# Ledger of designs, part 199: peptides against a protein of PDB entry 3S8F

Target 1, 157 residues: chain A of PDB entry 3S8F
Amino acid sequence: VLTLFVAVPSLMTAFTVAASLEFAGRLRGGRGLFGWIRALPWDNPAFVAPVLGLLGFIPGGAGGIVNASFTLDYVVHNTAWVPGHFHLQVASLVTLTAMGSLYWLLPNLTGKPISDAQRRLGLAVVWLWFLGMMIMAVGLHWAGLLNVPRRAYIAQV
Target 2, 166 residues: chain B of PDB entry 3S8F
Amino acid sequence: DEHKAHKAILAYEKGWLAFSLAMLFVFIALIAYTLATHTAGVIPAGKLERVDPTTVRQEGPWADPAQAVVQTGPNQYTVYVLAFAFGYQPNPIEVPQGAEIVFKITSPDVIHGFHVEGTNINVEVLPGEVSTVRYTFKRPGEYRIICNQYCGLGHQNMFGTIVVKE

## One batch from the design tools (peptide; made by RFdiffusion4, then SolubleMPNN)

Design b2_p21_3_s3 (from b2_p21_3, 12 letters changed)
Fold by OpenDDE base, seed 2:
Structure b2_p21_3_s3 (fold): chain B 157 residues (1-157), chain C 166 residues (1-166), chain A 21 residues (1-21)
Amino acid sequence: as target 1 above (157 residues)
Amino acid sequence: as target 2 above (166 residues)
Amino acid sequence: IEPGLVTYTLLRALLLALAAA
């Protein structure tokens, strides 16, 4: 009950952000059910990074419900599942948001715009980071379901 | 027109809210499915029990590792286990195959983990509290106990063994 | 009846009921 109580407003907030993205995309000329996605500024690492963070946060949030559930937490608690969850929430969402913020902040602080090369490099960094985090997160969650313990250097599975 | 923009935003919000509710039910369904299909080999047992961590080594059922395994019935045992820095007592824990084992685990020092490989036994052990886990080993052999809660410099080497006899 | 088992059973029943609704 408590888990769901927290989950509901969190989901509402998350999907409100999605609604804002849809509106922004449509303002940028996107049309149709999915055309607004393509219209978003995917050429800007300051945009791409936090959006990828949000995408990583989706399975992480679902995992949060699992971790907060008494019966399911019994299965996953102190297994590799937990760090898998963290890598989605912290290493993906928080980190990518910070990266995105930096791509906005530094040009404004220095008064120097980022070069095209820097922009492309930034895009590569955030996409590769996201990909790596997703691979690792899937692996950790899988290992957790196989009862691999966290904070242990060995496991027999 | 700000009014038109606001109306558009509201329309999108309504759609996404509906989607969010749908996803909520999907998650609930997934959780329910997991619970419905998952078979727990470990069953909570006993009431909340407290012990004095400062005396648990000297008196009571945890004091003597040679007396840690107590037969409580024809096919039932209680095992009093200490998790400490850095190991488990008794070690090894010897129990018969097919018997119902009630583990009563506590700590004299700091928080530890009690994770038995090859099983779904996985509990945290708090000083002053008794963790109770009921399990039946169906396969004979050795089962390693791993500490999965950081407990100090020797944490990584904190292991125990359960020996299940035929 | 052990409290933990009761809690587990009740939660499971609740979640199943919610999923079925």
Scores: peptide ipSAE 0.000, ipTM 0.725, DockQ to the pose 0.024; fails the geometry check
Fold by OpenDDE base, seed 1:
Structure b2_p21_3_s3 (fold): chain B 157 residues (1-157), chain C 166 residues (1-166), chain A 21 residues (1-21)
Amino acid sequence: as target 1 above (157 residues)
Amino acid sequence: as target 2 above (166 residues)
Amino acid sequence: IEPGLVTYTLLRALLLALAAA
């Protein structure tokens, strides 16, 4: 019971952030149920990176609930599932947020805006990072469910 | 218009923050209540069995690997397993097919893992605590025990074997 | 549409679903 409720504040935070994105998108001219998403600045790697991190954090957070559940943890604990979880949390959200912050910070500190070429390259980097991270995470979670142990060089499957 | 929208979003944020704080206090209260009413602690898996890791090798049911497999009833066995740096004892563990096996696993040194390949047996082994797992092997053969918790320089080579006999 | 309306309605639906489960 307590485990399930512990997730509530995090969910509230997540939806509040999503609400902020919706607000921003609508201020930028987005309309309808999904038009606000398209109106967000997807041409800016400083924006795209942390947002992709947030997207990766969603299934990671769900996995956190599983990992914190006594009964469900017995299934996934010390399997490849666990590395899959923290790669979504650390290597996705934290890393992409850091990457995004850098795309804002460096131009600000140097006083030099990034070129269009650098911007496009940055977008490619963060999208490829996200894609690779999602593939790896899905693979690790899948392997974990197939009882592949973590911290071992061998596996049954 | 923008001001109105900004005011609305701030109201939502303040509301959710207030609710979050309220829930935080509720959770703290529940934890406090649980601790106050449960003097023995909350152990979902059942009874916590403790042992002295400093003497577990010298005396008790884990001391002699030759006596580690104990028949406790018809088609029922208890196996006292030590996970240590870097291996398991007894090794191999020999048990009959179809018997109900209760594994009692502990460690004399550091935390280890006990993952039996081909089964759903997967527990951490803590010094000073006894991990209890019940399992019935339906198929004869060899089952590899894998340490899935980092335990030192030889962790990657820490394996054991369960031999299930017909 | 009120800012955050869609997001918070989804949140409410999720919470209700969790409560019902």
Scores: peptide ipSAE 0.009, ipTM 0.759, DockQ to the pose 0.431
Fold by OpenDDE base, seed 5:
Structure b2_p21_3_s3 (fold): chain B 157 residues (1-157), chain C 166 residues (1-166), chain A 21 residues (1-21)
Amino acid sequence: as target 1 above (157 residues)
Amino acid sequence: as target 2 above (166 residues)
Amino acid sequence: IEPGLVTYTLLRALLLALAAA
C-alpha cells in the first residue's frame, strides 16, 4: 500500500523529466512526435547515462508495484525476480546516474574538459553497461517467473 | 516571451502528466488482471503462531523427527518441520500422494527459507514463528527443499527432500 | 569448492585491486 502511494509522485516526477526532455529536444530543432528524441544530446555521456538509467527504471518501477502487491508478490518473492528488480533500480538507474554525474563533476572539479576520446569512451561504457544490465535483468525476471529461487546456485529449471 | 516559454513548458508537462495518469490506470488494470488469473493455488496467510525457539528441539511436536508426520484425518496430515543450520528435519519428509499436507515450519536458530521445487511452496521461516503451508502433492516422487534465505556459511548446501509415495 | 567461496574470493580481489589503484 505504501509503495503504491509513493508510486504516484514518482511517476509524476518521471514524466515531468520526460516533458523537460521533450521540450529541450524541440528547442534543439526536433520536430514531430519522435523527432525531439533524436535532437537530444546523445553525444554526451553525462546525458546518455542518466537517461538510460531512467529507461531501465521504468520496468523496474512497474516491478516494484508488482512486488508490493500481496498476491503477486507471492509469485515472485525470493525468486530471481527480486534481484532482477534490484539491478534495474540500483545497478541501472542509480549507478548510471552516478556514472553520468562523473562526466560533469570531474571536469568541473578539475577545471579541465574531457577529451573527445574520453567522451567516446564514456559513451561506450554507459551503453555497454546498460546493455549488460538489460540482459541480466530480463534473464533474472524470466528465471524468477520460472520459480528459480533467489540465493541458490541451483534450480529445477 | 517569457510568458510564452512558460506556457509551452506547462503544456508539455500537462500532457506528460496526463500520460502518467493513463499509465497508472494501465498498471492498475494489469495488476487486477494478474490477480484475477493467478490467484488459483495461492496459499493464504494464516494466523500468527509463535513458539519458543530455545525449547522447540526439546519439547513439542518438532522435538522428534520420527513423530513429525501426524495423520490428522482421512487423507490429511500435518508435518512439523524444522529448518536449521544447515538442513531440514525430518529429512526426508515422507507423505502420501493425494493427501492434504499441512506443513508447520519453524526454526530453532536463524531465519531460513523453505522453497519446495515443483510446487508453489515458498516461505520464510523465522525463529519464534510458525509458518503454515497447505499443499497436496498430485505427483509421486522426490521434491527438493531449498533454503532461499541466507543463513550462514552452509546456506548454499542446505537442502531437504520430500518423498511423495504412491 | 563452494560457490560462496568463489564469490567471496573474487569480490575480495576486486575490492583490493580498487583500493590499491
Scores: peptide ipSAE 0.000, ipTM 0.735, DockQ to the pose 0.012
Fold by OpenDDE base, seed 3:
Structure b2_p21_3_s3 (fold): chain B 157 residues (1-157), chain C 166 residues (1-166), chain A 21 residues (1-21)
Amino acid sequence: as target 1 above (157 residues)
Amino acid sequence: as target 2 above (166 residues)
Amino acid sequence: IEPGLVTYTLLRALLLALAAA
């Protein structure tokens, strides 16, 4: 239980980021409890990518707490659950943030904005990436709960 | 104006901070609930047992695979298992159905895994330490042991078998 | 209950909340 308090700074940071998004959405005209979300620039892959990463990071973070729990880790340790966690943390948040950074960086480095076609392609890429990662992560977590071993090419199930 | 913006940001941050702290306690509560309702129960910390990995093959209870299965009671056995690159000994491990089996597992070389399919037996095996797992096989048959910790070039082919006899 | 069920429930709740925006 005491170990879980290590997560406090991370949670503070994560929800502060969420607060910043809420503030940004409200500045863009969003109203109500959730209306600010729709006001965010969902047409920009440089924005969408890291936000989707954050969304993937939430269940991943919850899983991190599970993995850090002594008794619960006994259940999931060295099963497919663990790779599922990693793909939410690294292959979702980190990777999507990198992708989003690229969509911002390249136009700024070249001094030219991306074309509309490139923008649409970028949106497709990040959404498809997120969808694929979520499907895979759910599958891996499910398999892990079924005691499918990590680092093995075969399983009983 | 900038001052109003800062006030707004502070209010949001304060609210989300409170939410963050609340969620921490929610997670703790959920963990507690899960432990209380989970069929696996609470896993107690075991006593650390040490062994010299450099001599474990030459002397002691792991040295002779033919003597690895020791009856310790009318319906109780201790099995001294060695996980090595790249296999397990004894192999197969033969135990009777319905008996309480205490596995004492160690390694002479590198870290290995000991994952028994169809069971909740899943432990890492560290050189110099003895992993102890207690299990009762209710169903006869063959149970595959899988190494789920990377241990070298032959890791993917490192398997063992537990044969449960009627 | 399984830890994964808890995580999945939280994710579902989050997604539903986002969908309600």
Scores: peptide ipSAE 0.005, ipTM 0.741, DockQ to the pose 0.055

Design b2_p21_3_s4 (from b2_p21_3, 12 letters changed)
Fold by OpenDDE base, seed 2:
Structure b2_p21_3_s4 (fold): chain B 157 residues (1-157), chain C 166 residues (1-166), chain A 21 residues (1-21)
Amino acid sequence: as target 1 above (157 residues)
Amino acid sequence: as target 2 above (166 residues)
Amino acid sequence: IEPGLVTYLLGKALALALAAA
């Protein structure tokens, strides 16, 4: 009930955020259908992190509807699919957003800007984190569809 | 300036709303596809059935594991299974190949899982409720039952076996 | 197929379409 209740509003919110990103990108000089994406501040880990989190949230959100559907949940319930969903929602979106927030918060709290080295390292961390999360999530969802159980150290596959 | 900005944002929002609508239908289609390709097989069946978890070990069809397998018709059986901390009874569960098996599973203590490897049998077992699953084993052999719902310190080692005989 | 879910989603899709119009 909860999932379905929030699904549509969340979807609307997501696309509103996307609209805001487009506007921001165009303000930064981006043109065309997709040129605004390139104009966004991809050199800032405080920006990249939450955006990557949002990207991970797309399949995760869709999966939420699956998990909340009785007939489909029968297929995926208590399989590796569920942890895969969690890692997209929590370990990608929430975690990356938190990581991005730290890149803003810490400089403001300390009064010291991050160095270029720290910025570059931050970008590496965020991108590698996202990559790892996507690999793991795909693997877990795949394993789940193959009936690999959750909360068990053994599987038939 | 403010007016121009608001109008621009509105235009982008309209575009993204249209896209969102399209994506909604895509998601519906994906769900439909998933249903069509992955939901074939055995699903939980039966009417709502409740039992008293405090007495299920003492009386009723789950009380005696030696009588857990009941032939209900030609090539049809009902198996009364208890999932408990930490195991299953009867263990092993012996059923004939090709027979229609109705598993009636309940728990005397906490919530457990009933996941049969090599099959699509995968249900949670709640104390006070009976989980009913219908399945026909087409291949003889041993099938392991796994608990996939955390049930305590011994959860990781909670296993059962179904032996399908020719 | 869950009729309730389908109905819900279709209803929401309709609502979105109306909002976007």
Scores: peptide ipSAE 0.015, ipTM 0.745, DockQ to the pose 0.035
Fold by OpenDDE base, seed 5:
Structure b2_p21_3_s4 (fold): chain B 157 residues (1-157), chain C 166 residues (1-166), chain A 21 residues (1-21)
Amino acid sequence: as target 1 above (157 residues)
Amino acid sequence: as target 2 above (166 residues)
Amino acid sequence: IEPGLVTYLLGKALALALAAA
């Protein structure tokens, strides 16, 4: 019930953010249906990190609805599916948002801008984190569908 | 011009709101498809049944492991199972192949899991409540019961066995 | 390949693609 209660506001927020991104991209010279995406500041880890988090949150959010479904929960409950969902939500969105926030916050707090090398390293870290998280999440969801139990170190599969 | 910018933002918002609605339908469709493809994984729960966890070990159908398996028909059994810290009772649970088994599972202490490996049986067991699961074992052999709900220091070692006899 | 996995992957791909639109 709680999940369904917050689902609509969360979706509205997500798409509002997307609208803001589109606007920003178009202000930066992006045109067409997809051109605004390319125009976004993909060279800034403070931007890339939370955006990747948002992307990871999409399947996670869908999974949240699945988990909250009375009928579908019979399939996924207490299986590896659940930690897969958690890692998309917490280890992807929350963590990447935190990481991205730090890429902006720390330079401002210290008064020292990050070097170009640090920027590039940051981009690498964020992208690698996202990639790894997506691989793990897919694996966990897959395992869950194969009825691999949660909170157990052993499984038949 | 703040007003122009605001109007531009609104235009994009309208588009994304429309997209939002479309995505809702997509999600519903995905849920429906998932349900359709995983129907075998759905085990309807029985009626809500309560029991006193403080006395369940001393009296009633769960009190004697030797009486836990009750034949209720020619090819039908009820098995009264206790999930406790840290194991299952009876253990092993012996049932015939091909018989319809109704598991009545409860706990005298804390919440446990009852996940039967190799089956779609996967329920939580709450003290004071009786979980009811119906299943028919088609293949003889041993099926491991796994606790998939953290229940304490011995959680990781909490296993049971169902022995299906020919 | 499990049907559920296919559903998950297709849904994820679709969601991402549509989100990029």
Scores: peptide ipSAE 0.025, ipTM 0.759, DockQ to the pose 0.077
Fold by OpenDDE base, seed 4:
Structure b2_p21_3_s4 (fold): chain B 157 residues (1-157), chain C 166 residues (1-166), chain A 21 residues (1-21)
Amino acid sequence: as target 1 above (157 residues)
Amino acid sequence: as target 2 above (166 residues)
Amino acid sequence: IEPGLVTYLLGKALALALAAA
């Protein structure tokens, strides 16, 4: 139980980021409980990528709480669950944030705006990356719950 | 204006903090549910048992694999297992069906894993520490032991067998 | 199916429900 309370600062940080997104969406004309989401700049890969990273981070963060739990970690430790968690945290959040940062940084450094074709390609890349990561992560977590071992080429199932 | 924006964001933060707190309790509830459904009966953490990894092969209960299985009571056994680069001893480990088995596992060299397929036995094995796990095999047969912690060039081939006899 | 998977799915559903409420 105490271990779960350690998650409080992390959750607070995560949802303060969400608060900033809500503010941004409402500034862009979004109204209501969810209308602000639609108002966010979903046509900009520099925005979409890190947001998708955050979305992937949600189940990953929940898994982090599981992994940090003494009793639950007994079940999932060194199974396929663990790499599933890492792929959500590193290969989703960190990687997508890095990708998104580049979509902002490179135009700024070069002084040249990205073309519409580059923008569309960027959107395709980050969405496909997110989709692939979600599929793989779900599979790894599922396999982990089936006691498929980590760092082994064979398994009972 | 940054100052005005921060004040506005702060207003939304109150709601999201409340949501955060709610999610905390959701996670606690989910953990409780998980414990109740399939992790009930987990042996509580006990005292850390230490051993000298430099002498564990020469003296003590791990020194002779022929003496590794010790009957400690009626239908109760303790099995002293070494995980090493790259295998397990004794191998195979022979135990009776239906007996309560206490595995005492340690390593003379590097960190290994002790993952027994078909069971919930899955522990890391650290040199200088003794991992203890209790299990009762209800079905006879062979159970494969897999090293799930990287331990060197031969890690992928590090396997053992538990033979459960009728 | 595995209880852990059920727990995970229920948790995900609950989280979504809370977010939508």
Scores: peptide ipSAE 0.024, ipTM 0.776, DockQ to the pose 0.075
Fold by OpenDDE base, seed 3:
Structure b2_p21_3_s4 (fold): chain B 157 residues (1-157), chain C 166 residues (1-166), chain A 21 residues (1-21)
Amino acid sequence: as target 1 above (157 residues)
Amino acid sequence: as target 2 above (166 residues)
Amino acid sequence: IEPGLVTYLLGKALALALAAA
């Protein structure tokens, strides 16, 4: 299955990012197999947003392999599964990365740090966004597996 | 020390890359397992059949909805279906219960969808191409056809009906 | 009135509200 080798560069990139996160966490004092995760700056929405995007991208990427598979795509094509995939890839990773970038960019453009209230609000926004996206994505994928059609407002199930 | 940091990064990268490769094989294995155990009902790609979308309404097997259902065997039928903006013909499509039905679906205008509720029939319909789907309806009743490919302002209301008779 | 239609209408209303916000 040569087609699936297209996933190799993406996996290399993804796990390089993971390696960078582990290194960063360990530099911040995290130890052990998972302790480095807690050491990451979870109080910064500019960090949290893209990381949450990455988390959503994992199942989305797996879905990409499914969608690229001839036989499996037959099952999911033009069902609610497809928009579920898109919402993980675009509306989660890309959008959250954009949000995170904004939280970094605006303070730098203005030369002023964001207030604590703005920071807390930012954290609330990105976490709520992620939660909503995950709920919707799971629902869409589930509906897709139940053969709910894409681009239709009605279904038997 | 930049050199120390670089070595540390390389070590982490190597570990994660190894994990990445392992996961790749896991995914391939999972796909293979799924295909081996859950291939029932999958319709493979068939031979490409072409038609002229500009004349399909005037001549050929799609031209007359009254002649769209053709018995090809004792318990076999071919149904010539047009998906158009914004509906299906014939509508309703009447077929016997338990018969093997071969749907030959094409479009005279734009790309449409042909999704039959309660079945695994789900294909895109391209102008100039004939989509072929084989299905046997085990239960009598009405099956709704849904267009699941956006085709214009009336897309959301584009429905058809298959009536399966006892 | 089909449940799907109700869902569609509610979804459209929500989409419009979000677009207007």
Scores: peptide ipSAE 0.019, ipTM 0.771, DockQ to the pose 0.014

